# Ledger of designs, part 59: peptides against a protein of PDB entry 6MBK

Target 1, 240 residues: chain A of PDB entry 6MBK
Amino acid sequence: GFEMVNFKEEGFGLRATRDIKAEELFLWVPRKLLMTVESAKNSVLGPLYSQDRILQAMGNIALAFHLLCERASPNSFWQPYIQTLPSEYDTPLYFEEDEVRYLQSTQAIHDVFSQYKNTARQYAYFYKVIQTHPHANKLPLKDSFTYEDYRWAVSSVMTRQNQIPTEDGSRVTLALIPLWDMCNHTNGLITTGYNLEDDRCECVALQDFRAGEQIYIFYGTRSNAEFVIHSGFFFDNNSH

## One batch from the design tools (peptide; aimed at target 1 N60 Q122 Q161)

Design b2_p24_6_s1 (made by RFdiffusion4, then SolubleMPNN; from b2_p24_6, 9 letters changed)
Fold by OpenDDE base, seed 5:
Structure b2_p24_6_s1 (fold): chain B 240 residues (1-240), chain A 24 residues (1-24)
Amino acid sequence: as target 1 above (240 residues)
Amino acid sequence: MDEYIEDLKKNSTFGKPRVLPVLP
């Protein structure tokens, strides 16, 4: 019912191959296809995860490293997904001087600097870990872990991370949702949820889409500042 | 380490994740 398309201005997105009606369940992603903290623990990163307190405490960083490890693994199950991710982001970690100067007049500047500082601190910490920890030797990124790698992974996670229930529904975890997160954002209502019975993310159409139209979804409300900081763009029709 | 972790959490660069509602 849809296909991946590279749109000129918006990058990769989903296009309807048939008419899709509003509220139609057009997209679902089973848990097994998600990149989660659990899948990170079950990956080559698992041994290090089990020994590093920061990875254990910060699921978002665990996802970032999971993403890096899988990216560095040619036979990774998630290669098709990873290849759809931007190589660069419009997040503050990629801001040019002019963009930073512009933000100096805004309240966002503090958060931008915070991102720079914290990301650098995290990188420095994990660089040392990767260089010295025995369980890091098996990581495909052992000999290739640059700040550019890390900022990419961080930016990927910050723009795409989702909170979903654990399999038993007793807790929450973090996940990247392949295919689903290819939908570009529009104003509207959240039409995605997690179906625990079928153990999958489910997305229903926000509106009617005709064959050939790009499928948009609403990822949630954020201020423009938050969009810049966490999503990398301003949204004119943002309600907040 | 605990203080460091708490500081990292407090000043997280990642922001808040999107929360998917659990469907009935």
Scores: peptide ipSAE 0.486, ipTM 0.878, DockQ to the pose 0.874
OpenDDE base, seeds 1, 2, 3, 4: peptide ipSAE 0.484, 0.482, 0.479, 0.466; ipTM 0.876, 0.879, 0.871, 0.875

Design b2_p24_6_s2 (made by RFdiffusion4, then SolubleMPNN; from b2_p24_6, 8 letters changed)
Fold by OpenDDE base, seed 1:
Structure b2_p24_6_s2 (fold): chain B 240 residues (1-240), chain A 24 residues (1-24)
Amino acid sequence: as target 1 above (240 residues)
Amino acid sequence: MDEYIEDLKKNSTFGTPRVLPVLP
């Protein structure tokens, strides 16, 4: 019902291969295909996760390291997904000097500086952990872990992280949702949820799409400033 | 360490994740 396409202005997105009706379930992603905190715990990162309090306390950082470990693993199941991710992002961590200067007159500058500071602090901490912790020896990052690696992973998680229920539905966890997160954003209603019975993310069409049209979804209501800071994109028609 | 972790959480770099509702 859809295919991955590289659109000129928007980059990678999904295009309908047939007519899709509004509210039609056109896309679903089973839990086993998601990158989650649980899959991180079950990966090569698991031993370190079990010994590091920050990884345990901050699932988003766990996802970031999970992403880095899988990227460094040629045979990773998620290689096809990882290859679709941008190499750079429009998040503040990638802002050029002129962009930062432009934002100095706005309230967003505080968030920009916060991201710089916090990301640097996290990197410094984990650089030491990776160099000294016994359970880090088996990580593919042992000999190569740069700030550029970390800011990429952080930005990937920042722009794509989702909160979903655990398998038993008793708690929540964080997840990256392959394929689904390739959809570009438009105004509308949330049309994605988690089906616990089938243990999958389900996305229904926001509107009618004809064959050949790009499929858009609505990721949530945020100000343009919030989208820039946390999602890495600007949508002109986004209502505050 | 606890204070450090709390500081990192309070000043989270990642922002708020998207919340997928549980379907009925």
Scores: peptide ipSAE 0.483, ipTM 0.875, DockQ to the pose 0.843
OpenDDE base, seeds 2, 3, 4, 5: peptide ipSAE 0.482, 0.479, 0.472, 0.481; ipTM 0.880, 0.871, 0.882, 0.875

Design b2_p24_6_s3 (made by RFdiffusion4, then SolubleMPNN; from b2_p24_6, 8 letters changed)
Fold by OpenDDE base, seed 5:
Structure b2_p24_6_s3 (fold): chain B 240 residues (1-240), chain A 24 residues (1-24)
Amino acid sequence: as target 1 above (240 residues)
Amino acid sequence: MDEYIEELKKNSTFGKPRVLPVLP
């Protein structure tokens, strides 16, 4: 019903291969395909996770390291997904001097600096952990963990992280949702949810799409400032 | 460490995740 396409201005997205009707369930992603905190725990990162309090306390950082470990693993199940991720982002961690200068006149500047500072601190901490912790020895990133790696992973997570229920539905966890997050954003209503019975993310079409049209979804409402900080772009038709 | 973790959480690097609703 859809295919991955590289759109010139928007990068990778999904294009309908047939007509899709509004509210049609056109896309679902089973839990087993998700990159989650749980999958991180069950990966090569697991031993380190079990010993590092920050990884345990901050699922988003766990996801970032999960991404890095899987990216560094040629045989990773998630390689096809990881290859679809941008190599760089428009997040503040990638801002050039001119962009920062522009933001100095905005309310976002404090958050930008905070994000940069925090990310740098996290990197410094984990660099030491990776170099010294016994359970880090088997990590594929052991000998290759740069700030650029970390800011990429952080940016990937901050732009793509989702909160979903645990398998039993008793708690929530963080997840990256392959394939689904390839849909580019448009204004509208949330049309994605988690089906616990089938244990999958389900996305219904926001509108009718004809064969050949790009499929857009609405990821949520954020201010332009929040989009800049967490999504890397301004959205003109943003309701907030 | 606890204070550091709390500080990291307070000054969220990642922002808020998208929340997928649980379907009925």
Scores: peptide ipSAE 0.478, ipTM 0.870, DockQ to the pose 0.871
OpenDDE base, seeds 1, 2, 3, 4: peptide ipSAE 0.478, 0.476, 0.475, 0.456; ipTM 0.868, 0.871, 0.863, 0.862; seeds 1, 2 fail the geometry check

Design b2_p24_6_s4 (made by RFdiffusion4, then SolubleMPNN; from b2_p24_6, 7 letters changed)
Fold by OpenDDE base, seed 5:
Structure b2_p24_6_s4 (fold): chain B 240 residues (1-240), chain A 24 residues (1-24)
Amino acid sequence: as target 1 above (240 residues)
Amino acid sequence: MDEYIEELKKNSTFGTPRFLPVLP
């Protein structure tokens, strides 16, 4: 039904290998394939998670560390997914001086500085944790945990994190959704949901796609400022 | 620690996650 393709301007995306009709379920991702807070807890990060209050309180940070641990694990189940992630992002954490200067005239500048400051603080905290906490000794990142690593992980989670239901549907948790999040964004309606019965994310086609066409989905409405801060790009057709 | 966590949450680094609705 689809294949991964590196598009020149848009980076990696999905291309239809056959005709896909609007509203056709063309993509589903079972929970077992997701990177979630739960999978983080069940990973090598689990022991540290169980003892660190920040990891417990902030699922997004837990996901960031989960990404880092899995990236550092050659035999990780998620290596194929991680390899599809950008090595760098256009998020504020990667902004150069000129980009920051450009934003100084915008309302986003405060958020940019806040993001930078908070990320730096988080890094400093966890650097100490990784160096001193006994359960950190088993982490593959024990001897190599740089700000660049953390910046990357934070940016990955920031741009790709999703709220999904827990297995019992009683609560929500955070997840990265492999393969699905390779779809590039377009204007439209949300066509992705979670099927609790089958315990999977399900994505239906936003429109008809012919074989050879790139498959786009709509990830949700955000302001251009939010796209810059959290997605790293402006959306020209964004009406909000 | 609690105050620090609350501060971190208040000044969210990550922004708002996407939301996947539960299908019927």
Scores: peptide ipSAE 0.338, ipTM 0.850, DockQ to the pose 0.861
OpenDDE base, seeds 1, 2, 3, 4: peptide ipSAE 0.337, 0.340, 0.330, 0.321; ipTM 0.850, 0.851, 0.844, 0.850; seed 2 fails the geometry check

Design b2_p24_7 (made by RFdiffusion4)
Pose (drawn by RFdiffusion4):
Structure b2_p24_7 (pose): chain A 240 residues (1-240), chain P 24 residues (1-24)
Amino acid sequence: as target 1 above (240 residues)
Amino acid sequence: SLDEWIEELQETDLPPASALPVLP
């Protein structure tokens, strides 16, 4: 019912190959396909996760290393997903100095500074941990762990991650949801939810989509400052 | 300290993740 297309404005997205009515359940992704904090713990990253207090407290950082570890694993279950991810992003981590300079004197620039400093501090910290701590000597990252790797990983997480209930429904966790996460954003209401009975992520059409029209979802009621800093885009006519 | 730094990360380094509702 859909195909991948490289759109000028949004980059790659989904395009309808048939008419899709509003409220039609057109997309579902079972839990097995998701990359989660739990799958990160049970992976090759597990030994380091159990020893490092930062990875235990920060599931988003745990997902970034899970993404890097699997990217460096030729036989990873998630290789189909990793190989289709973007190689670059428009998060401010990628901006030139003069591009950030336009934001001087604004409310938004303080968070750009924090993002930069946090990412650099995390990279330097984990570089040292990986190169010296025994619990990381079997990680794929010991051979090579560049700043570009880390910038890419945290950018992949911040622009795509989601909260989902745990498999039991009593807690929440952070996850990457393949296929569905290729939908771009438009104004509207959230139409994606987690189905605990079928144990899958389900998405109903936000609006009617004719064959040949791009399939959009509503990401959330975020400001343009949040879209730029954490999602890497500015949304014209953001009603929120 | 490491505790102060973990607290700082939780205050400044958590990007908004889309919260997906549980379906009825």

Design b2_p24_7_s1 (made by RFdiffusion4, then SolubleMPNN; from b2_p24_7, 9 letters changed)
Fold by OpenDDE base, seed 5:
Structure b2_p24_7_s1 (fold): chain B 240 residues (1-240), chain A 24 residues (1-24)
Amino acid sequence: as target 1 above (240 residues)
Amino acid sequence: SMDEYIEELLKTFVPPARQIPVLP
């Protein structure tokens, strides 16, 4: 198996508790454990979702609110997962002045400013919705919805959201994949897929891991600009 | 109006999601 470990430089990750061979299915996450747009619709957020055009149209925002609602719910099924999430991110929404100044010389600056603007506008909209909409009264965040909350949730989703098939495989939806997304990233090949028959995400080992070693996976490639925008850092193996 | 504001918000960029392939 594996265990959750807090690594000094990388934060939370997974460590092998036994030898794991390359291509071994070491990790799977059933749909029922995923935070999805569907689970958002089926949660306390459901009534508001059903009446808000933005939540309906923007699955990433639906996930963000789902995450916030579950975080604010002490008995949430996803509390163990949520507790593993960073409290802050390196995304542009958290950039300090010096980081923004650095980006002024890059192509990413326009997108960064756009992200700031969009996030602020979204927050303002939803703040009003939460204050005024009847179905918002049941939300655990009703009296506690700050910009910091929103940027955290948006950043969490932005960095961790996945497109997965619906249960019937007829279309795609968005999901956060608990446990799986605790694996830190390394260069390699995609070793994760969705098994529709068993209705689960499956991850096979990228390489051999010995007992005690951190388990890394490859989440895919992005340009440096995309990494800045979505992950807040540059990756050497990527281009601008 | 709120409707106009919603329409503008709907035009905002959506960050890409990771694509989890469907296994055969």
Scores: peptide ipSAE 0.512, ipTM 0.892, DockQ to the pose 0.662
OpenDDE base, seeds 1, 2, 3, 4: peptide ipSAE 0.473, 0.320, 0.306, 0.319; ipTM 0.841, 0.816, 0.809, 0.813; seed 2 fails the geometry check

Design b2_p24_7_s2 (made by RFdiffusion4, then SolubleMPNN; from b2_p24_7, 9 letters changed)
Fold by OpenDDE base, seed 1:
Structure b2_p24_7_s2 (fold): chain B 240 residues (1-240), chain A 24 residues (1-24)
Amino acid sequence: as target 1 above (240 residues)
Amino acid sequence: SMEEYIQELLETFVPPARAIPVLP
């Protein structure tokens, strides 16, 4: 019902190949296709994860390294997904000198400097770990791990990470959701939820889309959302 | 200490993950 398209102004997105009606379940992504902390633990990164307290404590960093390892693996299942990710981001870690200078007059400067400082510290720490830790020998990035790599991975996770339930629903974990996060956003209602019975993320159409139209979704705020199929959607007043 | 370092890293400004609601 949809295809990946590179739109001129918005980059990669999804285009409807048929008419899709509002509230129609048009997209679902099973857990096995997600990049999660669990998949990171089960990957080549697993042995190092088991021995590094920071990776264990910070799921977002675990995902970042998972992303880097998979990017460096030519036969990775997630290569098609990774290739759709931006090479650069509009995050503070990518701010130009002029942008930082402008922010010096705002209250945001403290957060920007903090992020720069701590990201640099993280990189320095993990660079040493990768060079010296026995369990890092299997990592495909051992001989090629730059700050630019780390900045990219951290920014990718920062902009795309989602909190989803564990398989048993007892806890939450972090996940990147391939295909789903290719949708460009528009104002509207949250139409994505996790189906524990089928163990998949499900997205219903925000509105009617005709064949050939780009499919937009509303990512909403980063708080919990209420979603009931055929009963209502979570409404967010925030514009994107 | 490692604990202090972890705490410092956790205090880094990072936007929180989006919460995907569990369907009823």
Scores: peptide ipSAE 0.443, ipTM 0.807, DockQ to the pose 0.505
OpenDDE base, seeds 2, 3, 4, 5: peptide ipSAE 0.434, 0.431, 0.412, 0.309; ipTM 0.797, 0.811, 0.811, 0.812; seeds 2, 4 fail the geometry check

Design b2_p24_7_s3 (made by RFdiffusion4, then SolubleMPNN; from b2_p24_7, 10 letters changed)
Fold by OpenDDE base, seed 5:
Structure b2_p24_7_s3 (fold): chain B 240 residues (1-240), chain A 24 residues (1-24)
Amino acid sequence: as target 1 above (240 residues)
Amino acid sequence: SEEEYIKELLETFVPPARKIPVLP
């Protein structure tokens, strides 16, 4: 029902290949396709994860390193997804000199500098870990772990990380959701939820889309998630 | 500790994850 398209101004997005009706379930992503803390544990990063307290305590960092390891792995299952990720992000870590200069007149400058400094410190710490920890020897990034790599991974996770339920629904974990996060953003209501029974992330159409139209979704705030719960989530069981 | 310091730094500046609601 959709295809990946590189739109000139918006980058990669999804385009409808057929007419999609509002509230139609047009996109679902099974857990097995997600990049999660659990998949990180089960990856080449697993041995290091099992020994490093920071990776264990901070799922976002685990995802960042998982992303880097998979990016460095030519045969990674997630290569198609990783290739769709931006090479740069609209985050303070990527601010240019002119942007920083502009921000010098604002209260945001302190946060920008702090984030930059902190990220650099984090990099230095993890660089040492990667260089010295025995379980890091088999990591694809062992000989290629730059600040730029770390900055990219952190920014990727920062902009794309989602909290989803664990398989048993008893806890929450962090995940990157391939395909789904390719949808460009528009104003509206949250139309995405996690189906525990089928163990998949499900997205219903925000509006009618005609064949050939770009599919937009709303990446809502935490407050908007309540709408789905309170308003109900309806599915049209059309497969794609 | 260095570990605690790194944790504090990371928690301060990484926006929280989007919460995907659980479907009923």
Scores: peptide ipSAE 0.431, ipTM 0.820, DockQ to the pose 0.450
OpenDDE base, seeds 1, 2, 3, 4: peptide ipSAE 0.408, 0.393, 0.407, 0.379; ipTM 0.789, 0.794, 0.810, 0.773; seeds 1, 4 fail the geometry check

Design b2_p24_7_s4 (made by RFdiffusion4, then SolubleMPNN; from b2_p24_7, 10 letters changed)
Fold by OpenDDE base, seed 1:
Structure b2_p24_7_s4 (fold): chain B 240 residues (1-240), chain A 24 residues (1-24)
Amino acid sequence: as target 1 above (240 residues)
Amino acid sequence: SMDDYIAELLKTFVPPARRLPVLP
């Protein structure tokens, strides 16, 4: 019912291959296809995860390292997904001097500086861990772990991470949702949820889409300031 | 622990993840 398309102004997105009606379940992603904290724990990162309190305490960082490890693994199941991710982001971690200067007149500047500083601190910490920790020896990034790598992974997770239930529904975990997160954003209502019975993310159409139209979804309500920090852009029609 | 302290410090100013509702 849909295909991946590179749209000129918006980059990669999903296009309907047939007419899709509002509220129609057009997209679902089983848990086994998600990149989660659990899949990170079950990967080559697992031994290090079990020994590092920061990885254990910060699921987003665990996902970032999971993403880096899988990117460095040519036979990774998630290679097709990873290849769809941007190589760079318009998020504050990528802001150039002119962009930062523009933000100096806004309330977002403090958050931008804090985010940059924290990310740099995280990188410095984990660089040392990767170089010295015994369980880091098997990581494919052992000999190649740059700030640019970390910045990319953190930005990927920051812009795409979702909180979903654990398999038993008793707790929450973090997940990247392949294919689904290719949808570009529009105003509307949240039309994505997690089906515990079928153990999958389910997305229903926000509106009617005709064959050939781009499929948009609503990722959630944020202020423009939050969009800048979280996604790197202002949403013109955001009334919040 | 020191790691816990560092973790708490480093959690600051990270945008929250989207929360997907659990479908009934």
Scores: peptide ipSAE 0.344, ipTM 0.791, DockQ to the pose 0.656
OpenDDE base, seeds 2, 3, 4, 5: peptide ipSAE 0.321, 0.327, 0.323, 0.327; ipTM 0.784, 0.781, 0.798, 0.782

Design b2_p24_8 (made by RFdiffusion4)
Pose (drawn by RFdiffusion4):
Structure b2_p24_8 (pose): chain A 240 residues (1-240), chain P 24 residues (1-24)
Amino acid sequence: as target 1 above (240 residues)
Amino acid sequence: SEELEEWMEKRFPIEREHTPFTFP
């Protein structure tokens, strides 16, 4: 019912190949396909996850390393997902100095600075950990772990991650949701939820989509400062 | 709509997460 298309404004997204009515359940993704903190713990990253306090406390950082480890694993279950991810992003981590200079004197620039410093500190910290700690000598990243790798990974997570209930429903965790995460954003209401009975992510149409029209979802009630810093885009006419 | 509200009540809502990456 949909195809991948490279749109000028939003980059790649989903386009309807048939008419899709509002409130139609048109997209579902089972848990098995998701990359989660739990799958990160049970992966080749597990030995390091158990020893490193930072990875235990920060599931979003754990997901970034999970993404890097699987990217460096030729036989990864998630290779189809990793190979279709973008190679670059428009998060401020990618901005030129003069592009960030336009933000001087604004409320938003402090968070740009924090993002930069946090990412650089994390890279330097984990570079040292991977090169020296025994619990990381079997990681795919020991051979090569560049700043570009880390910038890409944290940008992939921050622009695409989600909170889902745990398999039991009592806790929440962070996850990457393949296929569905290729939907771009428009104004509206959240229409994506997690179905604990079928154990899958389900998305109903936000509005009517005719064949040939792009399929959009509503990401959340975020400000443009949040969209730029954490999602890498500015949304015109953001009602929130 | 009422139908959509009822359907959302039965689901855990999913939105894009914007928790900043921090480091101590």

Design b2_p24_8_s1 (made by RFdiffusion4, then SolubleMPNN; from b2_p24_8, 11 letters changed)
Fold by OpenDDE base, seed 4:
Structure b2_p24_8_s1 (fold): chain B 240 residues (1-240), chain A 24 residues (1-24)
Amino acid sequence: as target 1 above (240 residues)
Amino acid sequence: SSSLQEWLSKLFPISLDFTPITFP
């Protein structure tokens, strides 16, 4: 097994409580625990989702709103998970003026401005939607939807979204994966995948770990974790 | 709301052992 530990330099991570062998399946997260586009559709957000083209077209935004709705819901199943999320992120949306100035001479400035403008436009759009759409009336964020909220949610999703298969394996969808976010990672072979038969995310040990050692995993980039399905099939399509 | 530790313990009773979690 493993335990969750707050490591001094690396923050939260997993520590082995026993010896774990390479390629051992030591961690799994069933779909029912994930925050997905599907769970968003099945939540209080569902009615609005069903009528908003942007939510339907952009799974990352759907997840962002799902995250906000659940955060605003005292009885949310995911409250404990949401509370572990950073309050701020090192994303372009949080860059200070000085940081942006330093980037003006780089090609990165285009991406920074793009993200900022897009996020601002999205916020303005959804602010209006939340205020005027009939299906938004019961959203827990109805009276509390600030740009800071939206920026946070978008950044949370941007940095933590994972690509997983749909239940039938025919398509990809996006998910936030509780517990998965607590794993620190290293470079190496992909050791994470999705088991469609058992309908769960799976992580196998990259190497042998001894009891007391921190467990590191590799699942690609945190912003868009790629899962291997069956014989090394990758879902390449992102919903950005 | 439930603590993360309690929540995770409930969801992952077989695989997870937890130390106390303290948030800053």
Scores: peptide ipSAE 0.158, ipTM 0.684, DockQ to the pose 0.026
OpenDDE base, seeds 1, 2, 3, 5: peptide ipSAE 0.134, 0.119, 0.105, 0.115; ipTM 0.634, 0.654, 0.636, 0.673; seed 2 fails the geometry check

Design b2_p24_8_s2 (made by RFdiffusion4, then SolubleMPNN; from b2_p24_8, 12 letters changed)
Fold by OpenDDE base, seed 1:
Parts: C-alpha cells; structure tokens; sequence
Structure b2_p24_8_s2 (fold): chain B 240 residues (1-240), chain A 24 residues (1-24)
C-alpha cells in the first residue's frame, strides 16, 4: 500500500502505491520491530543499563545509547531503519551561530542553551562511564564515542521518540517506531494508536490518499516554537 | 460504535526533557 520515497523538499517519506481511504489501517508495526527501552535492556547495553542510574531513570537516554550501539553493529536488525535516519537534524543542537542569533530575541533561546548544556554534560558523564565501567567493555562504541555521535543519537530520539504501553498495558515506555516515523507531518488529527491485543502500533489514514500521493500524518498539537525545539519543523499556519 | 482511532491507545511523538536528574 505504500513505498518509501525521497521527496525533494521534504526528504524521505511514504508514498501511497494504491488508493487509501480515510480511516483505513494502512500501516502497523509490531512491538518486536520497535526500538524500546526494553529492547535496550535486552541488548548489549543491558549490563550497563542495570548498573547506571541515569540510564535507568532516563529512558530517552537509554534509547539514544541503544541507537548508537545498534548503529555500530553491522549485523543489527535495525540497520535498515538506522540507514533511513538523517545524518543531521534541524534541531537546536545543530544550529549554526546565525541561527542561534535569530533566537536570541525569543524565549526559545533559554531552551536552546539548556539543551546544549545538558547534552554536553551528559556526554561528558557517559564518556567517562564508557571508558571506565566494566560493563561498557563489550559495547561496540567503546573506542568510538564522540560528542557528534551523542548529539546525533539525542537528536534522533528527541525528534522520534514515542510513548507506548508496556506489554501488559500497565505502564508507558518509550519507543522509536520504524517505518511509521518516515511519514511527514501535516495538520489534522492523531491517527496512530497502539493495539495491545495484537501488540502493535497502528496508523490509520488521516484522509483519502490517491496512488502516488505522499502520506502525511499528524504528530500532535504543538506550537512552532515547540516544533523547532523538539522536532525541527516549521509550520506557517499552525492554528493550534 | 467507537472508531478505530478511539479504540486505540493514542500514540504521539513526545519530546522529553533531557535535563539530567542527577549526576554522581
């Protein structure tokens, strides 16, 4: 029903290969395909996770390290997904000096500086952990962990992380959702949910799409400032 | 009858704070 396409202005997205009707379930992603905090715990990162309080307390950082470990693993199941991720992001961590200057007159500047400071501090902490902790010795990133790596992983998670239920539905956890997160954003209603019975993420069509049209989804109601800070998107007519 | 959307636990991208909780 869809294919991945590189659109000139928007980058990678999904294109309909057939007509899709509004509210049609056109995309689903089983839990086993997701990158989650749980999959991080069950990966090569698991031993370190069990011993590091920050990884345990901050699921987003756990996902970032999970992403880095899998990227550094040639045989990772998620290599095809990782290869679709941008090498750089339009998030504040990648802002050039001129872009930061434009934000100095806005309230967003405080959040930008906070992100820089926090990310740098986290990197310094985990660099030390990776160099000294016994359980870090088996990590594929042991000898290759740069700030650029961490910045990329943090930005990837920041822009793509989602809350999903745990397997038993009792709690929420964090996940990257392959394939689904390639859909570009449009205004509308959230049409993605999690089906606990089938243990999968499900996305229904926001509107009718014809064969050959790009499939868009709505990621949620946010201000342009929040999109810039967290997603890197700009929408001129964001009426929300 | 509730739409499929209404029956699903809604998912959406969440930008979470990366502020460190504590550093040793």
Amino acid sequence: as target 1 above (240 residues)
Amino acid sequence: SASLQERLSKLFPISLDFTPITFP
Scores: peptide ipSAE 0.036, ipTM 0.538, DockQ to the pose 0.258
OpenDDE base, seeds 2, 3, 4, 5: peptide ipSAE 0.024, 0.028, 0.029, 0.033; ipTM 0.638, 0.606, 0.585, 0.602

Design b2_p24_8_s3 (made by RFdiffusion4, then SolubleMPNN; from b2_p24_8, 11 letters changed)
Fold by OpenDDE base, seed 3:
Structure b2_p24_8_s3 (fold): chain B 240 residues (1-240), chain A 24 residues (1-24)
Amino acid sequence: as target 1 above (240 residues)
Amino acid sequence: SSSLEAWLSKLFPISLDFTPITFP
């Protein structure tokens, strides 16, 4: 019912190939295509994850390492997706000295410094772990783990992570969603959810679309997007 | 990207008509 198109003003997006009615399910992404904390546990990172308390406690960091391991793996299933990710981001971790100086006059500087210090500390910790832990020896990033790599992975996850239910629906986990990252969005009522019975992300049409029109979706803010789950899973506010 | 188009076509019953974006 849709195709991927490069629009002149908005860049990459989806275009309807037929008439789509409001509230019609037109797009879905099954769990098996997602990069999740669970897929991280089931990957080459699994043995290290099982023995490191920080990876276990911080799903976003686990996802960042999963992203790095898959990027470093030529035969990774997610290589085509990973290649679409930006090389740099507009996160505080990429701010130049002049940008930081400008922010010193604002309250935002405290958050910037906190994020920078935390990320640097995490890198230092995991650098040591990767160098010394037995389960790190077979990781594809063993001999190539730089601060730039870590900064990129953390920023990728920070800007693109979504909250979804676990397979059993008992708790919330984090996911990167291929194809989802390629859609343009608008404000309004949320049109995305997770179907636990079919184990997939679902998107319903916000409005009627005619054949040839660009499709817009709403899944909250790009970072920390949450899905409305029909079966009693709470929707938290996607506000930053 | 030919690899991206092939990957998406394999996974989704969709048509792709776009120019690949190159990042610096």
Scores: peptide ipSAE 0.256, ipTM 0.681, DockQ to the pose 0.027
OpenDDE base, seeds 1, 2, 4, 5: peptide ipSAE 0.125, 0.122, 0.133, 0.087; ipTM 0.647, 0.651, 0.634, 0.594

